# Peptides against a protein of PDB entry 8OXM, part 87

Target 1, 371 residues: chain A of PDB entry 8OXM
Amino acid sequence: FKAEFRLAGGVNLPKIIDCVGSDGKERRQLVKGRDDLRQDAVMQQVFQMCNTLLQRNTETRKRKLTICTYKVVPLSQRSGVLEWCTGTVPIGEFLVNNEDGAHKRYRPNDFSAFQCQKKMMEVQKKSFEEKYEVFMDVCQNFQPVFRYFCMEKFLDPAIWFEKRLAYTRSVATSSIVGYILGLGDRHVQNILINEQSAELVHIDLGVAFEQGKILPTPETVPFRLTRDIVDGMGITGVEGVFRRCCEKTMEVMRNSQETLLTIVEVLLYDPLFDWTMNPLKALYLQQRPEDETELHPTLNADDQECKRNLSDIDQSFNKVAERVLMRLQEKLKGVEEGTVLSVGGQVNLLIQQAIDPKNLSRLFPGWKAWV

## One batch from the design tools (peptide; made by RFdiffusion4, then SolubleMPNN)

Design b2_p13_6_s2 (from b2_p13_6, 8 letters changed)
Fold by OpenDDE base, seed 4:
Structure b2_p13_6_s2 (fold): chain B 371 residues (1-371), chain A 13 residues (1-13)
Amino acid sequence: as target 1 above (371 residues)
Amino acid sequence: SLDEELALAKAEL
């Protein structure tokens, strides 16, 4: 290991360290402290399996449909080593960095990211109608700019076009795989874009199996398909390449039902894999800036006395796992709202749900659904 | 090849 480290941005202040392998190669590593990387590691294994399924199918293989993976070595429940995704940037950093974000650069007369967040926070406890109206005002005054990512990074028109396609395919694959696995909406800092490939890397996979639906502000979209995510696809948006790549990915997932169910079943019942949402995790994921002052976790270790009967916990857990498996089976059969849909019908419904400003307006404001 | 990806992309338009 080199003696020097860099801080990566973020609340947990992860350390970027350079290590020399036994092969003499320097490798950049991200050391996360206080994060449970086991869920990330498990989800990377599931993504590798999904990639194997996608590579076996001729139509998805021809399109190079893959979900980007990173190496995770969990060291403990609260520490691990990640392969630092060198040459990636968080979409949120590119779009809404306070100093040089693309919104500020390309749309200097639009609302600031702070003004948008403030407006949406003011209505957070209001009706869905009031949230929708304010969200539409925010969206009108905060126009998408993510098209400029590929334009800035890829100056050659042929390369630019190729990379925009790679981006669109990456969004499609990650959206459908993410829907099947119930990853839900993704915070803009937890989606990295590769500056060379234009492919997405999803990090911090702490919400899976639709556990985002049981958050204090439940998720209302199957995946992140916000206006900037769509803008990065270029003029066709969700039509053409994106839709077809979603359909081809969904076809492979549906045709792999037995394999996916078997593997998810094994993971859901793995005692080492805590996928369940807990109140502390829910608070952390939807923490308000106002609540930062009072949560000194005086985790006094002494309240051991909730002897919840092991039997009632196990029965509750089993019922949650069974519900997750049933919902996964429904998704893989194309069952949406009690109706069996074709692949095209299911993909269309998911796209419409993901882009619906009524659904987006109901999301937790901290996740910035206007970006 | 770029041409195959362009052909796929054109077939996808």
Scores: peptide ipSAE 0.021, ipTM 0.649, DockQ to the pose 0.014
Fold by OpenDDE base, seed 1:
Structure b2_p13_6_s2 (fold): chain B 371 residues (1-371), chain A 13 residues (1-13)
Amino acid sequence: as target 1 above (371 residues)
Amino acid sequence: SLDEELALAKAEL
């Protein structure tokens, strides 16, 4: 370990440390001192298993379909070491950085990211119709720019084309795997893009198994497929490469039903793996920027022994776990809204749900569905 | 699509 550390920013002030491995290689590590990294570590293991399934199938192997993983070493319930994703940037940082974000650079006459957020926050408690109208106004005045990521990073046309395809495949794989695991919508700061590979890295996996649907503002999309995410695919958008990579990924997932169910069952009943949504976590995930000042978590919420009988807690947990497994089984059978769909039909439904401006307009404004 | 054929051809090389 080097004696120097850098702050990565954010509320938890994670420390970036440079470490020399026994192999003489420098590795940047992120030390989180306030977050439970166990959920991230478990989800990385699930992603590795999904990658193993994708590598066994000829069609997905030929397409190099993988979900990007990073090393997580949980040290305690509140501390761990992450392999920092060196050479990655949050897509939100690239797109909507206040100083030099791509929207400001390429679309200087559009609404600012702040104006968009303000407009959507003003209607947060309004009707779905009012949310939709304001979302459409925001979208009209905040046009996608994520195509410029690959254009800025890859100046050679042949490399640019290859990296745009790598991006599209990465979005497809992560979208379908993310849907199966119930990751839902992802905050723009929790999706990193690799500046060399153009592949996505999903971090902070604290919402899984459709727990985003029980948030105060429930998620309404199966995965993040916002206008900028689509713009990064180029002129074909969700058609062609993206759609077929989704279909091939879904085919492998559906054909691996028994394996995926067994894996997820073991994880859901692991007493060390807290995947359930709690009220404090829900408040933290949907906190307003204005509310950041007062919630010092005075963790002096006394454990009011709500002596809910241990039996009633266990029964409630088991019912939630069973419901998660049932819904996972439905997804892997192609059961959507009580109807059995083909792989193509299921993937089409998921894409349509993810890009529907009515669904996007209903998302929590803090997650920036217009980006 | 031409994009997939090119991506598959590059993955077989």
Scores: peptide ipSAE 0.016, ipTM 0.590, DockQ to the pose 0.014
Fold by OpenDDE base, seed 3:
Structure b2_p13_6_s2 (fold): chain B 371 residues (1-371), chain A 13 residues (1-13)
Amino acid sequence: as target 1 above (371 residues)
Amino acid sequence: SLDEELALAKAEL
């Protein structure tokens, strides 16, 4: 280990450390403190399995459809080492950094990221109609700029075009696999982009199996397909390459139903894999900046009183696990809202749900649905 | 080949 460390930013102040391996190679490591990295490790294994399924199919293999994975070494329930994704940046840091964000650089007369967040926080407790109106006003005065990521990084037109396609394929693959697994908390800091490949890396995989729907402000979209995410695809948007890559990914997932169900069943009943949403985790994920002062969880509350009858907890857990498996089976059969859809029909419904400004306006303001 | 991937990608545009 080198004696020097860097802060990666964010609330938990993760430390970037440089490690020299026994092979003499330097490797960057992210040390997260206080986070349960077992969830990330398990979800990375599921992504590797999905990648194996995608590589076996000729149509998805030809398109190089993959989810980017990273190595996770859980050290304890509250600590672990992540292989730092060298050459990645959070999409939120590129787009909405306070000093040099792409929105400020390319759209200096638009609302600031702070003004947008403030407007959406002011209506957070208001009706869905008032949220929608303010969201539409924010969107009108905060225009997408993510097309400039590939234009800044890739000056050669042929390379630029190829990287924009790699980006679009990465968004499609991660969106569909993320939907099948019920991956939530897809805010702009939990999605990294590789500055060399233009592929996305999804981090912080603690909200899975649709547990985002039971948050105090429930998640209303199947994946992140916001205006900037779409702008990065270029002039065709969600049509052409994106739609076809979603359909081909969904086809492989549906044709792999038995394998995916078996894997998820083993994981849901693993006593070491805490995928369930608890009230403290829900509070942490949707905490307001104004509420930072009081809730230092003095996690000094004695381990003793949560001896609620193990039998009632186990029965409730089993019913939730069974419901997750049933919903996963429905998705893999193309059952949406009680109707069996074709692959194209299911993908179309998911795209429409993800881009619907009514769904986007209902999200927690910290998710930044206008970005 | 890179050309077949580019041709597939162009046929998807």
Scores: peptide ipSAE 0.022, ipTM 0.664, DockQ to the pose 0.014
Fold by OpenDDE base, seed 2:
Structure b2_p13_6_s2 (fold): chain B 371 residues (1-371), chain A 13 residues (1-13)
Amino acid sequence: as target 1 above (371 residues)
Amino acid sequence: SLDEELALAKAEL
């Protein structure tokens, strides 16, 4: 370890530490304090298993469909070491950085990121109709710019096209795998983009198995497919490559039903894997100030060991785990809203749900659904 | 290769 550390941005002020490996290579490590990295570590193992399934199938292997993974070493319930994803940037930092964000650079006459946030915060406690109207006004005056990421990073037209395809495939694979696993909290700081590969890296995997739906402001979309996410795909948007990569990923997931159910069952009953939503976690996720710059003193949530009164909590936990497994089985059968869909029908429904302005307008403002 | 990815992407379009 070097004696010096840098602070990364964000509420928890993670420490970036440079480590010299036994191979003489310098590696950056992100030391997260106060976050439970065990959930991230378990979800990375699930993603590696999904990648193994995708590599076994000829159609998904030909398309190089993978979800990007990173190494996690949990040290405790509140500390761990992440392999820093070198050459990645949060999509939020590229798009809506206050100083030099792509929206400000390419759309200087649009609303600022702050104006958009303020407008959505003002209607946070209002009706769904009022939220929808303000969201549509924000969207009209905040036009997508994420197409410029690949254009800035890849000047050669052939490389640019390849990287735009890699991006589109990465969005498709992570969207479908994320939906199957019920991955939530997909805000613009929890999705990194690799500046060399144009692939997405999903971080902070602490909302899984649809636990985002039981937040005080429920999650209303299956994955992040916002206007900037779509703009990064180029002129075809969600049609063509994205849709087909979603369908091919969904085919592999549905054909792997027994394997996925068995794996998720083992994880749901693992006493070391706390996947359940609790009121303190819910409060923490939906009280985060969006501006990483304000040093809000992290309330020491004292370790009130909620002494689980064993008997009544075990029955309630088992019923929640059973409901998660039943819903996972439904997804893997193509059961949506009580109807059995084809792979194409299911993928189409998920795309429509993810891009619906009514669903997007209902999200917590900190999710930044207009980006 | 880029050509194989282009061919796949074109066969998809």
Scores: peptide ipSAE 0.025, ipTM 0.707, DockQ to the pose 0.014

Design b2_p13_6_s3 (from b2_p13_6, 9 letters changed)
Fold by OpenDDE base, seed 1:
Structure b2_p13_6_s3 (fold): chain B 371 residues (1-371), chain A 13 residues (1-13)
Amino acid sequence: as target 1 above (371 residues)
Amino acid sequence: MLDEEMELAKAAL
């Protein structure tokens, strides 16, 4: 290891360290403290399995369908080492950086990202109708610009076209795999884009198995498919390549039902893996930037031994695990809202749910559903 | 092998 470290920013102040391997290669690593990386490590293992299934199928292999993965090594319940995703940028950084973000550069007369956030935060406690109206006003005055990512990074037209397809395939694969695993909506800082491949890397996998539906502001979309995400696909948007790649990914997932269920079952019942949403984690995920100052967790949780009988905790956990497995089985059978759908019907429903402005307007404003 | 989606996308242009 080099003697120096850098800070990556953020509340937990993760440390960027450089190490030289026995192979003489320099590798950057992120050391995260005060965070449980076990869920990230587990989700990366599931993604690697999904990639193995996608590579075995001829159609998904021909389309190079893969979910990008990174190495995670949990060291304790509150620390671990992550592979640094070299050559990636958060899509939120590219789109809505206050200094040089693509919205400011390409749409200087639109609302600022701050104005959009303020407008949506003002209606956060209002009716769904008021949220929808303000969301539509925001969308009219904040037009998508993510098409410019590939245009800036790939100047050769043939390379540009190839990379736009790679992006579209990466969004499709991650959307369907993310839906099956119940990752839900993803914050724009937790989606990285590779500046060389145009593929997405999903980081901070702390919400899985539809636990986003039990947040103080529930998720309302199966995956992130916002206007900028769609704009990055180019003129066809969700039609053509994206839809076909979703269908082929869903087909492989549905045809691999037994394997997926068996693996997820082992993970859900692993006593070392807490995937359940706790109230503190739920509050943290939907904190306002202004609220960062006062929650010193003086968790002087006096262990008031609420001797909730170990039996009642275990029974409650097992019932939640069984419900997650049942919902996973329904998804893999194409059961949506009590109806069995074809692969094309299921994918169509998921796309429509993900792009619906009514669903997007109901999301937590901190996650910026207009981006 | 050329990406099947790239060939399908080229055929749609």
Scores: peptide ipSAE 0.018, ipTM 0.567, DockQ to the pose 0.014
Fold by OpenDDE base, seed 2:
Structure b2_p13_6_s3 (fold): chain B 371 residues (1-371), chain A 13 residues (1-13)
Amino acid sequence: as target 1 above (371 residues)
Amino acid sequence: MLDEEMELAKAAL
């Protein structure tokens, strides 16, 4: 390890450290403190299994359908080391950075990212109708620009086209795998883009198995398919390549039902794996200081462990795990809202749910659904 | 299929 470290920013101030390997290669690592990386490590193992299933199928292998993975080493219940995703940037940093973000550069007459956020925060406690109206006003005055990512990074037209295709495939694969696993908290800082491959890297996997639906502001979309995410696909948007890659990914997941259920069952009953949402975690996820320019740092979270009786905890936990497994089985059978759908019908429903401005307008403002 | 995805994506350029 080098003697010096950098701070990555954010609430937890993760430390960037440089390590020299036994091979003499320098490797950057991210040390997180006050964060449970066990869930990230487990979800990376599930993603590796999904990648193995996708590589075994001829149609998904030909399309190079993969979810990007990174190395996680948990050190304790509140600390660990992450592989630094070299050559990646948060999509939020590219799109809505206050200094040089793509929206400011390409759409200088649109609302600023701050104006959009302020408008959505003002209606956060209002009706769904008022949220929808303000969301539509924000969307009208904040037009997508993510097409410019590939145009800036890839000047050769043939390379540009290949990278836009790689991006679209990465969005499709991660969206369907993320939906099957019930992955939440897909805000613009939790999705990285690789500046060389145009593939997405999903980070901070601490909201899984639909636990985003029990947040104080429930998650209303199956995955992030916002206007900028779609704009990065080019003129066809969700039609053609994206839809077909979603269908082929969903087909492999549905055909692997027994394997996926067995793996998730083992994980849900692992006593070392706490996947359940607790009230403190829920508050922390929806009170992020990066979205509040004015709130004072007075949350001393005193660890009052409420000693609930062990027997009532185990019975309640088992009933939640059973519900998660039943819902996973329904998804893998194509059961949506009590109806059995074809792969194409299920993928179509998920796309419509993900792009619906009524669903997007109901999300927590920190999720930035207009981006 | 891959060629149709490439041709559809080329027609979308």
Scores: peptide ipSAE 0.016, ipTM 0.554, DockQ to the pose 0.014
Fold by OpenDDE base, seed 5:
Structure b2_p13_6_s3 (fold): chain B 371 residues (1-371), chain A 13 residues (1-13)
Amino acid sequence: as target 1 above (371 residues)
Amino acid sequence: MLDEEMELAKAAL
């Protein structure tokens, strides 16, 4: 390891370290402290399995449908090492950076990212109707710009076109697999884009199995398919390549039902894997001020081991695990709202749910549903 | 099929 480290931004101040492998290659690593990387490690294993299923199918293999994965090595319940996603940037950093974000550069007369966030925070405790009206005003005055990512990075038209397709395929694959696994907390900092491949890398996988629905502000979308995400696909948006890649991914997932259920069952009952949303985690996820103000929460969370009776914990846990498995089975059967849908019908419903401004307006303001 | 998706995507450009 090199003697020097850099801090990555954010509340947990993760350390960026460089190591030289026995192969003589330098590798950057992210050391997270005060974070449980076990869920990230488990979800990466599930993504690798999904990639194996996608590679076995001729149609998805031909389309190169894959979820980008990274190496996670949990070292303790509160520390681990991540592979640094070299050559990636958070989509939020590209889009809504206060200094040089794409919205500010390409749409200088639109609302600032701060104005949008402020407007949505002011209505956070208001009715769904008031949230929707303000969200529509924000959206009207904050137009998408993510098309410029590929245009800035890929100057050759043939490369630009190929990379826009790679992006669209990556969004489709990660959206469908993320939906099947109930992946939440898809805010603009938890989605990286690779500056060379245009593929997405999903990070911070700590909200899975639809646990985003039990947050203080419930998640109302199956995946992130916001206006900027769609704008990055180009003129066809969600139609054509994206829809077909979603359908082919969903077809592989549905045809792999037994394998996926067996894997998720093993994970849900693993006593080393805490996937359940606890109230403290829920509060932490939705109280993050995105302001760089170093409010050190000196929460001395004294680990008051609430010695809840082991028997009542186990019965409650098992009932939640069973409910997660039942809902996973429903998704893999195409059961939505009590109706059995075709692959195309299910994918269409999910797309409509993800782009619905009524659903988007109800999200936590820190999710930035207008981006 | 990649070529058809590329051709369909080119025809939609």
Scores: peptide ipSAE 0.017, ipTM 0.556, DockQ to the pose 0.014
Fold by OpenDDE base, seed 3:
Formats: sequence, C-alpha cells, structure tokens
Structure b2_p13_6_s3 (fold): chain B 371 residues (1-371), chain A 13 residues (1-13)
Amino acid sequence: as target 1 above (371 residues)
Amino acid sequence: MLDEEMELAKAAL
C-alpha cells in the first residue's frame, strides 16, 4: 500500500488508497468504515452468475449483454474494501451538479435541480393527485439532457453510435436483472456511468429482494427508466434495441429459473447475510437532507438487546424468505398481477410501470424521479 | 435476428 490516502467525501469519509500488487500494477481501492459491504459482495456474486448465464446464451452473448461488476471484500460487519470504479461518474453528478451539471449547461431556463426538489418536497405529504400534478409541472419545466453525455465524451460519429448502443444494452441488462433480484434504491448517485464504455455500474446494493416496497415511501417502479435514462438511448427511446435487449435478458433469466432460485435460496437462509429491511435503515434511506443536522444518532448499538423470543423472530424471518422466493419464482415464470405473461408481455408491462408518471410521482423526492 | 443496429455497429469497426 502507498503511505498516502485521499478522502472520497460524504458522511462516512471513505478512504481512497493505492495498492501496488506483486505484479507491479497500481490498483486504487476504496476503504469504507461503519458500512456493511456483505450485501454488496453477495449481490456482486449474483451479478457474476447472471453474467455467466448471459455469456452461455448465443443471443445475449452476441449482444454483449452484461452487468458491470466491481470487487468487494468485506472485512467485518462494519468495514470493507471496494474496487475503485476508475473512469466512472455518478449519473446524478453529470446531470444535476449545482455548478456545472448538464441540465444547467444545456437547459439554463428550466427549473434548477433545487427548485424541482423543493416543489416535490412541498407535496411529499399530499395526495397522489397533488403529487402527480406537481410532478408533471416539474417535468414540463425540467427537460431531459442525458443524450449530451455520449455527445460530449465521443466526438467520432461511429464511436458515438457504438457507445450509445453499449449504454442502451447496459440499461436493459441491469434493469431486467435488477427487477428479477428486486433491486431498489436506484437514485441518481447509486448509478455510475463509465466515461469510456458508456456502461452503467450499479453501486450500493443494500436494498434488494423488493425491500424497497416496505420503505416509509414505498418504491413504485421496477427499475430506473426516467426521462434522462431514456434520453441517453437516443431517438428510439425504449423501443428497438432497449426492448429487444430486455426481452433477451428476461428469456435467459426465465430459462435459468432453477439455477437462480437455488442461488437465492442459499443466500436468503445464510445466517451471515442480513438482507431484511430494518426500521432504522428504512428511516436513514428516506431521511430529509434538512434533518441531517440533528440526527447524529450515536447508535450505541450496545444496549437494546431486546430479547425478542428467538423463535418468533425465526418464524417471522422464514415467512419473509419464503415470500421472497415465491415472488422470485413468479417473476421467473412471467406471473405478473396473477396473470402469466409471455417474455414480450412481461417486459412491456415492466417498461410501462417504470415510465408511468403516476408511479414516478409517488417515489421519495430524494430518488429524483424527474431526472 | 441480429439487431440491424448491431450489424451496422459491427460493420463500422
């Protein structure tokens, strides 16, 4: 290891360290403290398995359908090392940075990212109808700009076209696999884009197996397919390449049902893997930025050994695990809302659910559904 | 069916 480190910023002050391997190559790593990386490590292993399934199928292999993965080494329940995703940027940093974000640069007369957030926060406790009306006003005055990412990074037209296609394939693959695994918390800071490949890297995998549906503000979309995500695909939007790549990914997942169920079953019953949503985690994920000043809970986690009867906890856990497995089996059979759908029918339903402004308007304002 | 757009992108390499 080099003697010097850098801070990545944020509340947990993760340390960026450079390591020289026995091969003489420098490798940048992110050391997180006070964070449980076991769920990230497990989800990366599941993504690697999904990639193996996608590479075995001729149609998905020809399309180069993959989920970008990174190395995770959990060191304890509260620490670990991540591979630094060099040459990636959060899509939120590119789109809605207050100083130089793409919305401010390309749409200077639109609402600011702050004005959009404020308007949606003001209606957060209001009816779904009032949320929808304000969301539509925000969307009308905050137009998508993510097409400019590929245009800024790739000046050659042939390279630009290839990279836009790589982006669209990456969105499709990660959306379908993310849906099958019930991946939540897909806000604009938890999705990175690679500046060289235009592929997405999903980070912070701490909301999985549909646990986003039990948040104080439940998640109402199967994956992030917001207006900027669609704008990055170009003129065809969700039609053509995106839809076909979703269908081919879903076909491979459905045809791999037994393998996926067996893997997820082993993970759900692993006593070392806490995937369940707890009330404190739920509150933290949907905390208001304005409330950051007062709630430093010194969670001295020491004292509340509430000896809930181990038997009642275990029975409740097993019933949640069984429900997750049943819902995963339904998804892999194409069962949606009690109806068996074809691959094309299921993918179409998921796309419609993900782009529905009624679903998007109900999300927590911190998810930034207008971006 | 290879996506015609992928065949075009392969022909541009």
Scores: peptide ipSAE 0.017, ipTM 0.533, DockQ to the pose 0.013

